# Ledger of designs, part 46: peptides against a protein of PDB entry 3VZA

Target 1, 98 residues: chain A of PDB entry 3VZA
Amino acid sequence: RVERLCKSKELFEERLGLEIRRIHNEQLQFIFRHIDHKDPDKPYMFTLSINEQGDYEVTSCTPPLDCISEFQLKVRETNNFSAFIANIRKAFTALSFK
Target 2, 62 residues: chain B of PDB entry 3VZA
Amino acid sequence: AAYVTQLYYKISRIDWDYEVEPARIKGIHYGPDIAQPINMDSSHHSRCFISDYLWSLVPTAW

## One batch from the design tools (peptide; made by RFdiffusion4, then SolubleMPNN)

Design b2_p13_7_s4 (from b2_p13_7, 6 letters changed)
Fold by OpenDDE base, seed 5:
Structure b2_p13_7_s4 (fold): chain B 98 residues (1-98), chain C 62 residues (1-62), chain A 13 residues (1-13)
Amino acid sequence: as target 1 above (98 residues)
Amino acid sequence: as target 2 above (62 residues)
Amino acid sequence: MSVFELLRQIIES
C-alpha cells in the first residue's frame, strides 16, 4: 500500500503538474508547473492555511493574482475546493501569456 | 502520502491505472455525469499539453 | 473524509 501511495503521489505530481507540500506555520504550499509551455518548470504557487475561524485563507500567491481574493471568497461560500484549485490554475495560465 | 493522494483525487476526480507501462497515461475521470476513460501515450505529448488536457477535465464552475 | 479534514490532517502531520 505504501508503494502504491508513493507511486500515486508521483503520478499526480507529474501529470497534473501540481505539488502539494506542508510548510512552516501550519500552511500548505500548492506549486503549479507545466503552466508556461516555453518554460515548463517555472513554478506558479500559492500558500493556504486554515485560520482561527476555520476558513480557508490564502496567505501568499506568487506571482500575484488579482482574482485570488475573489476565489478565496468563492471557496468559502461554495466549499468547492476542486473548482478553487482549477480556477487558480486557469488564472496562472492566463497570466503566463502576458 | 495517503491524505495527499486522497486530496489529489478530491481535486481532479482522476483514478489512475497503476498496472500499465510508465509511458501510458491511463485512468478514469469521474465527472458529475459519466465516468470517462483517460488513455494517452505520454511520448506523443509535451508535459504541458498533458497537464492542460487533464485539467481541462476538471470543472471550474463554482 | 472531507477536503477540509484532509487539509487539516496534512497540515497537522
Scores: peptide ipSAE 0.807, ipTM 0.964, DockQ to the pose 0.929
Fold by OpenDDE base, seed 2:
Structure b2_p13_7_s4 (fold): chain B 98 residues (1-98), chain C 62 residues (1-62), chain A 13 residues (1-13)
Amino acid sequence: as target 1 above (98 residues)
Amino acid sequence: as target 2 above (62 residues)
Amino acid sequence: MSVFELLRQIIES
């Protein structure tokens, strides 16, 4: 099972181009790659925490997204975390075209 | 890793086939309506295309 | 397990 779990994580990371890692101060870092077709390894990332009220809180976004605050509101309202992540990736993709 | 892999499933709704050769991207996407098979040869596509395609399966409606 | 619970487990691991 451990071997499968490791394989599963690696498959998701490579195929989705999404890495999820725990970082300092009780935060999660979501790192998107494979966004820019001209630079597939360029990272697009945001960090997430759960605040004292139990709400999702985006603590950073690199590069910045104008829509990130709206997405934070939406995920709090809908609890649709899948759409939250997918919309962020969509926004990063749009940003990469500049 | 168990929690992270579960989170990946919750985000993508993709279940991989772990018994195929590494070059084959095979699995099932469980959408709101009908489950759709995933079956592609990774050697025929760029990493970005593969990721874009897979993410296109994930609904963005809130 | 809910997404929220998963996230908490990862954060607190």
Scores: peptide ipSAE 0.808, ipTM 0.964, DockQ to the pose 0.947
Fold by OpenDDE base, seed 4:
Structure b2_p13_7_s4 (fold): chain B 98 residues (1-98), chain C 62 residues (1-62), chain A 13 residues (1-13)
Amino acid sequence: as target 1 above (98 residues)
Amino acid sequence: as target 2 above (62 residues)
Amino acid sequence: MSVFELLRQIIES
């Protein structure tokens, strides 16, 4: 099962172009690649924590997204984490066209 | 990696077929209504196309 | 397990 789990993680990372890493100060880093078709390895990333109130909190976003604060509000309201991640990727994709 | 893979599933709703050759992207996407098969030859597509396609399966409605 | 719980497990792992 351990081998399958490792394989599963690798498949998700490559196929979704999304890496999830635990970083310092109890945060998770979400790294998107395969966004810019002209530069597939260019990373688009944000970091996430759960604050003392138990709310999702975006602690950084690179490159910055104007909509990230709104998305943080939406995910807190809806608890739809899937849509949260998907919308962030969509926003990064749109940004890559500029 | 158990929690991370579970998180990937919660995000994407994709379950991979782990018994096929590496070049075959095969699995199932579980949407809110109907489960849809995924079956692609990765050698016929760019990495960006594959990722874009898979993410297109994920609803963005809140 | 909820996403919230999963995230907590990953963060605290």
Scores: peptide ipSAE 0.807, ipTM 0.964, DockQ to the pose 0.974
Fold by OpenDDE base, seed 1:
Structure b2_p13_7_s4 (fold): chain B 98 residues (1-98), chain C 62 residues (1-62), chain A 13 residues (1-13)
Amino acid sequence: as target 1 above (98 residues)
Amino acid sequence: as target 2 above (62 residues)
Amino acid sequence: MSVFELLRQIIES
């Protein structure tokens, strides 16, 4: 089971180009790669926490996204975390075209 | 970790086939309507294309 | 387990 879990994580990281890390101050870091076809390893990332009210809160976004605050609102309203992550990736993709 | 892999599933709704050759990207995407198979040869595509394709399976509607 | 609960488990691990 442990071996399967490790393999699963690796497959998701590589195939989705998404790495998930726990970082300081009780935050999760989501790192997207494979966004820029000219530079597949260029990272696009945001950090997420759960605030005292129990709401999802984006604590950083690199590069910054104008839409991130709206997405934060939407995920709080819908609890559709999948769409939240997918929309962020879509926004990063759009940004990569400059 | 178990929680992280579960989170990946919650995000992507993809379940991988772990018994195939490394170059074969095989699994099932559980969409809102019906499950769709994933079966592609990674050697035929760039990493970016593969990721873009897989993410295209994930609905962005809130 | 909900996504929320899952995230909390990861954060607090």
Scores: peptide ipSAE 0.807, ipTM 0.964, DockQ to the pose 0.922

Design b2_p13_8_s1 (from b2_p13_8, 6 letters changed)
Fold by OpenDDE base, seed 1:
Structure b2_p13_8_s1 (fold): chain B 98 residues (1-98), chain C 62 residues (1-62), chain A 13 residues (1-13)
Amino acid sequence: as target 1 above (98 residues)
Amino acid sequence: as target 2 above (62 residues)
Amino acid sequence: SVLDLLRQIINAP
């Protein structure tokens, strides 16, 4: 089962172009690739923590997104984490067109 | 990697078929309506196209 | 829940 889990993670990383990493200070880093068709390996990323109130908190976003604060509000209201991640990717995609 | 793979599923709602050759992207997307199959030949598409397509399956409505 | 799952990932050894 461990072998399958490793394979599963690799398939998701490659096919979705999304890497999820645990980093310092109890944070998760979400790294999107395959955003810019002219530069598929260029990373677009944000970091996430759960604050003391138990709410999702975006601690960084690179490159910056004007909409990230609104998305943080929306995910707290709806608890739709899937839409949260998908909308961030959509925003990064739009940003890549300059 | 169990927790991370579970998170990927909760984000994408995709379950991969692990018994096919690497060039075949096969699985099932469990959307809000009816489950839909995924079955692509990766050699026919760019990595960006594949990712864009798969993410297009994920609803963005809050 | 997703929240619980995230906590488990964050607190993993």
Scores: peptide ipSAE 0.773, ipTM 0.963, DockQ to the pose 0.963
Fold by OpenDDE base, seed 2:
Structure b2_p13_8_s1 (fold): chain B 98 residues (1-98), chain C 62 residues (1-62), chain A 13 residues (1-13)
Amino acid sequence: as target 1 above (98 residues)
Amino acid sequence: as target 2 above (62 residues)
Amino acid sequence: SVLDLLRQIINAP
């Protein structure tokens, strides 16, 4: 089972181009790759924490996204974390074409 | 790893087939309406295309 | 919930 879990994580990381890391100060870092077809390893990332109110809080976004604050609001309202992550990736993708 | 893989499933709704060869990307996407099989030959696509395709399966509607 | 799951990941040893 442990072996399968490790394999599962690796498959998700490679196939989705999404790495999830725990970093300092009780934050999660979401790192998207495979965004820029000309530079597949270029990272697009944001960090996330759960604030004292129990709400999702984006603590950083690199490169910055104008829409990230709106997405934070939307995920708090809808609790649709899947759409939250997918929309962020979509926004990063759009940014890569600028 | 258990929690992280569970999070990946919550995000993507993809369940991989772990018994196939590495060159085969096989699984099932559990969308809101129907379950859709995933079955790709990785040698035919770039990593970026594969990722884009898989993410295209994930609804962005809030 | 996803929120609980995230907390578990954040607080994992």
Scores: peptide ipSAE 0.773, ipTM 0.963, DockQ to the pose 0.914
Fold by OpenDDE base, seed 4:
Structure b2_p13_8_s1 (fold): chain B 98 residues (1-98), chain C 62 residues (1-62), chain A 13 residues (1-13)
Amino acid sequence: as target 1 above (98 residues)
Amino acid sequence: as target 2 above (62 residues)
Amino acid sequence: SVLDLLRQIINAP
């Protein structure tokens, strides 16, 4: 089962081009790749924490997204985390076209 | 890795078929309406295309 | 919930 879980994680990372890491100060780092077709390994990332109020809080976004604050509001309102991540990827994709 | 894989499922709603050859991307996407199969030959597509396609399955409506 | 899941990931050993 452990081997299956490891394989599952690797498949998701490669196929979705999304890596999820736990980093310092109780944060999660979401790293998107496969965004820029001309540079598939270029990372687009944001970090996320759960604040003292229990709300999702974006602590960084690289490159910056104008819409990230709105998305943070939306995910707090809807609790639709899937849409949150998908919309961020969509925004990064749009940004890659400059 | 159990929690992380669960998170991937919560995000993507994809369940992979782990019994196929690495070149075959097989699974099921559990959308809001009907579950749909995923079945791709990875050798026929770029990494970016595959990722874009899979993410296209994920609704962006809040 | 996703929130609980995220907490588990963040606080996991």
Scores: peptide ipSAE 0.772, ipTM 0.963, DockQ to the pose 0.972
Fold by OpenDDE base, seed 5:
Structure b2_p13_8_s1 (fold): chain B 98 residues (1-98), chain C 62 residues (1-62), chain A 13 residues (1-13)
Amino acid sequence: as target 1 above (98 residues)
Amino acid sequence: as target 2 above (62 residues)
Amino acid sequence: SVLDLLRQIINAP
């Protein structure tokens, strides 16, 4: 099972172009790749924590997204984490066209 | 990696078929209505196309 | 829940 779990993670990372890392200060880093077709390895990322109130809190976003604060509000309201991540990727994709 | 893989599933709603050749992207997407199969030959597509396609399966409606 | 799952990832050894 452990071997399959490792394989599963690798498949998701490659196929979705999304890496998830635990970083300092109890945060998660979400790293999107395969966004810019001209530069598939260029990372687009944000960091996330759970604040003292138990709410999702975006602690950084690189490159910056004007919509990230609104998405944070939306995910707190709906708890639709899937849509949260998908919309961020959509926004990064739009940004890559400059 | 158990928690991380669970998170990937909750994000994408995709379950991979782990018994196929590495070049075959095969699985099932569990949408809100009906489950749909995924079956692609990765050698026929760019990494960006594959990712874009898979993410297109994920609803963005809040 | 996703929230609990995220907490587990954050606090995992």
Scores: peptide ipSAE 0.772, ipTM 0.963, DockQ to the pose 0.920

Design b2_p13_8_s2 (from b2_p13_8, 8 letters changed)
Fold by OpenDDE base, seed 3:
Structure b2_p13_8_s2 (fold): chain B 98 residues (1-98), chain C 62 residues (1-62), chain A 13 residues (1-13)
Amino acid sequence: as target 1 above (98 residues)
Amino acid sequence: as target 2 above (62 residues)
Amino acid sequence: SDIDLLRQIINSP
């Protein structure tokens, strides 16, 4: 099972181009790659924590997204974490064309 | 790793087939309607195309 | 829940 779990993580990382890391101060870092077709390894990332109120909180976004604060509000309202991540990737993709 | 893989599933709703050849991207996407198969030959596509395609399966409606 | 899972990841050894 351990071997399967390791393989699963690797497949998700490569195929989705999404890496998830624990970083300092009780945060998760979400790193998107495969966004810019001209530079597939260029990272687009944000960090996330669960604040004292128990709410999703984006603590950083690189490069910055104008819509990130709205997405944070939407995920708190809907609890649709999948849509949250997908919309962020969509926004990063749009940014890569600018 | 178990928790992280669970998170990947909650995000993507994809379950991979782990018994196929490395070049085959095979799995099932479990959307709100019926389950949809994934079956791609990775040698025919760029990494960016593959990722874009898989993410296109994930609904963005809140 | 998703939040519970995130907490587990954050707090896991």
Scores: peptide ipSAE 0.737, ipTM 0.962, DockQ to the pose 0.981
Fold by OpenDDE base, seed 4:
Structure b2_p13_8_s2 (fold): chain B 98 residues (1-98), chain C 62 residues (1-62), chain A 13 residues (1-13)
Amino acid sequence: as target 1 above (98 residues)
Amino acid sequence: as target 2 above (62 residues)
Amino acid sequence: SDIDLLRQIINSP
């Protein structure tokens, strides 16, 4: 049901603190919140596209992560998208501790 | 919403129980070994704690 | 695949 799908998305957004948006130039924006316990609404985000070669490509990362290029390589090698997203969140979490 | 919901599942491997009251976070996490239930009273936890806990269920091994 | 799903999301109305 459409109503359940909408509810599902809202539940995931709130409970995971992850919003997924389509943005310009055929990209997806992944917005993490609930990272900083002292500022739960502070967004940590990256954008992703599928390039012309059909590979995952991170097009931006805010705030920047030193490890993002390595993660892009790893997800291309393993195709483990779940681990890709989870590791990015882990990295953002570590960054929030300064 | 269907595709996005599918993506959330592929990322988290969580299936929510949609029949419970909003204050109850109930579902199933389908991990690599055994499916485990999720059952939390959201009123007892911060938003950050809940998110951290749920993400802790997601393996980070490549 | 996950890539196919992402493409579907990107290109969906």
Scores: peptide ipSAE 0.738, ipTM 0.962, DockQ to the pose 0.974
Fold by OpenDDE base, seed 2:
Structure b2_p13_8_s2 (fold): chain B 98 residues (1-98), chain C 62 residues (1-62), chain A 13 residues (1-13)
Amino acid sequence: as target 1 above (98 residues)
Amino acid sequence: as target 2 above (62 residues)
Amino acid sequence: SDIDLLRQIINSP
């Protein structure tokens, strides 16, 4: 089971181009790769925490996204975390063409 | 690792087939409609294309 | 919930 779990994580990381890390101050870092087809290893990332009110809070976004604050509002309203992550990736993808 | 893999599933709704050869990207995507199979030969696609394709399966509607 | 799962990941040893 442990081997399967490790393999699963590796498959998701490679195939989705999404790495999830725990970082300081009780935050999660989401690192997207495979965004820029000309530079597949270029990272696009944001950090996330659960604030004292129990709400999703984006604590950083690199590169910055104008829409990130709106997405934070939307995920708080809908609790659709999947759409939240997918929309962020979509936004990063759009940004990579600018 | 268990929690992280659960999170990946909650995000992507993809369940991988772990019994196939490494070059085969095989699994099932569970969307709001009918579950759809995933079956790709990784040697035929770039890493970016594969990721873009898989993410295209994930609805962005809130 | 997704939030609970995130908390579990954050607080996991």
Scores: peptide ipSAE 0.737, ipTM 0.961, DockQ to the pose 0.952
Fold by OpenDDE base, seed 5:
Structure b2_p13_8_s2 (fold): chain B 98 residues (1-98), chain C 62 residues (1-62), chain A 13 residues (1-13)
Amino acid sequence: as target 1 above (98 residues)
Amino acid sequence: as target 2 above (62 residues)
Amino acid sequence: SDIDLLRQIINSP
């Protein structure tokens, strides 16, 4: 089972171009790659925590996204975490075209 | 690893087929409608295309 | 829930 779980994680990381890491201060880092077709390994990332109120809180975004605050509001309202992540990737993709 | 893979599923709604050769990207996407199969030869596509395609399966409607 | 899962990931040993 552990072997399958490791394989599953690797498949998701490679195929979705999304890595998920635990970082300091009880945060998760989401790292998107495969965004810029001219530079597939360039990372686009944001960090996320659950604040004291129990709400999603984006603690950083690199590169910055104008829409990230709105997305944080939307995910708090809808609890649609899938759409949250997908929309962030969509925004990073749009940003990569400069 | 178990929790992380669960999170990947919650995000993508994709379940991979782990019994195929590495070059075959095979699985099932579980959208709000009928589940759809994924079956593609990775050697025919760039990594960016593959990722873009898979993410295109994920609804962005809130 | 998704939030609970995130907490589990964050707080997992």
Scores: peptide ipSAE 0.737, ipTM 0.961, DockQ to the pose 0.957

Design b2_p13_8_s3 (from b2_p13_8, 7 letters changed)
Fold by OpenDDE base, seed 2:
Structure b2_p13_8_s3 (fold): chain B 98 residues (1-98), chain C 62 residues (1-62), chain A 13 residues (1-13)
Amino acid sequence: as target 1 above (98 residues)
Amino acid sequence: as target 2 above (62 residues)
Amino acid sequence: SVLDLLRQIINSP
């Protein structure tokens, strides 16, 4: 099972172009790749924590997204984490065309 | 890795078929409606196209 | 929940 779990993680990372890393100060880093078709390895990333109130909090976003604060609000309201991540990727994709 | 893979599933709602050859991207997407199969030859597509396609399966409605 | 799952990931050894 451990081997399958590792394989599963690798498949998700490659196929979704999304890496999830635990970093310092109790944060998760979400790294999107395969965004820019001209530069597939270019990372687009944000970091996430759970604040003292138990809410999702984006602690950084690189490159910055004007919509990230709105998305943070939306995910807190809806608890739709899937849509949260998908919308961030959509926003990064739009940014890559500028 | 168990928690991370669970998170990937909660994000994408994709369950991979781990028994196929590496070049075959096969699985099932469990959307809110009917579950849809995924079955593509990765050799015919760029990594970006594959990722874009898979993410297109994920609803963005809040 | 996703929240609990995230906490598990963050706090896992």
Scores: peptide ipSAE 0.773, ipTM 0.963, DockQ to the pose 0.973
Fold by OpenDDE base, seed 5:
Structure b2_p13_8_s3 (fold): chain B 98 residues (1-98), chain C 62 residues (1-62), chain A 13 residues (1-13)
Amino acid sequence: as target 1 above (98 residues)
Amino acid sequence: as target 2 above (62 residues)
Amino acid sequence: SVLDLLRQIINSP
């Protein structure tokens, strides 16, 4: 089972172009790649924590997204984490065309 | 890795077929309606295309 | 829930 889990993680990382890391201060880092077709390995990332109130909190976003604060509000309201991640990727994709 | 893979599933709603060759991207996407199969030959597509396609399966409606 | 899952990831040894 452990072997399958490792394989599963690798498949998701490669196929979705999304890496998830635990970093310092009890945060998660979400790293998107395969965003810019001209530079597939260029990372687009944000960090996430759960604050004292138990709410999702974006602690950083690189490159910055104007919509990230709105998305944070939306995910707190809807608890739709899937849409949260998908919309962030969509926003990064749009940004890559500038 | 167990928790991380569970998170990937909750994000994408994709379950991979682990019994196929590495070049075959095969699985099932569990959308709000009927589950749909995924079956691609990775050698026919760029990494960016594959990722874009898979993410296109994920609803963005809040 | 996703929230609980995230907490598990964050606090996982």
Scores: peptide ipSAE 0.772, ipTM 0.963, DockQ to the pose 0.973
Fold by OpenDDE base, seed 4:
Structure b2_p13_8_s3 (fold): chain B 98 residues (1-98), chain C 62 residues (1-62), chain A 13 residues (1-13)
Amino acid sequence: as target 1 above (98 residues)
Amino acid sequence: as target 2 above (62 residues)
Amino acid sequence: SVLDLLRQIINSP
């Protein structure tokens, strides 16, 4: 039911430290927290849209990731969205260690 | 929330057990080979550890 | 597909 769906979303947000928001201009914002163990609430985020060709397009990344363009290419090639998100989180994690 | 929860599942392949106490992180991860249970006492771990652990279940191979 | 799901999320009321 609806109540369970709301609970499910909250559980995923807290446990994965990943919030998904719909924002302006037909984009989704993916906000990672729990990345930096010294600052668990520090957000690491990117925004995503589907362009006119129907391809995944990263429209922003904060903080920036050198690998994000490669990941965009990979997800377009493989359609492995799970790996896409997981690799971004891994990259943010690596970045948090500076 | 239905679409978003579906997306979370497609990303993580985790299905939570919604009947347990809030302090118990219980569910099933459906990996590429076999399904594995998740069963953690959240009071024994930091939020970052829990998230890191759960994400470690998600394959990064393209 | 994930693509369809994302479209649904983006375009959902």
Scores: peptide ipSAE 0.772, ipTM 0.963, DockQ to the pose 0.974
Fold by OpenDDE base, seed 1:
Structure b2_p13_8_s3 (fold): chain B 98 residues (1-98), chain C 62 residues (1-62), chain A 13 residues (1-13)
Amino acid sequence: as target 1 above (98 residues)
Amino acid sequence: as target 2 above (62 residues)
Amino acid sequence: SVLDLLRQIINSP
């Protein structure tokens, strides 16, 4: 099972172009690749924590997104984490077109 | 790895078929209405196209 | 829940 779990993680990382890692100060880093078709390995990332109130909190976003604050509000309202991640990727994609 | 894999499923709603050749992207996407099969030959597509396609399966409605 | 899952990832050794 451990071997399958490792393979599963690798498949998700490559096929979705999304890496998830724990970083310092109790945060998760979400790294998107395969965003810019002209530069598939260029990373687009944000970091996430859970604040004292138990709410999702975006602690950084690189490159910055004007819509990130609104998305944070929306995910707190709806608890739709899937849509949260998908919308962030959509926003990064739009940004890559300049 | 178990928790991260579970998170990927919660995000994408995709369950991979692990018993196929590496070049075959096969699985099931569990959407809000019906389950949709995924079955692609990765050699026919760019990495960006594959990712864009898979993410297109994920609803963005809040 | 996703929230619980995230907490587990954050607090994993």
Scores: peptide ipSAE 0.773, ipTM 0.963, DockQ to the pose 0.965; fails the geometry check

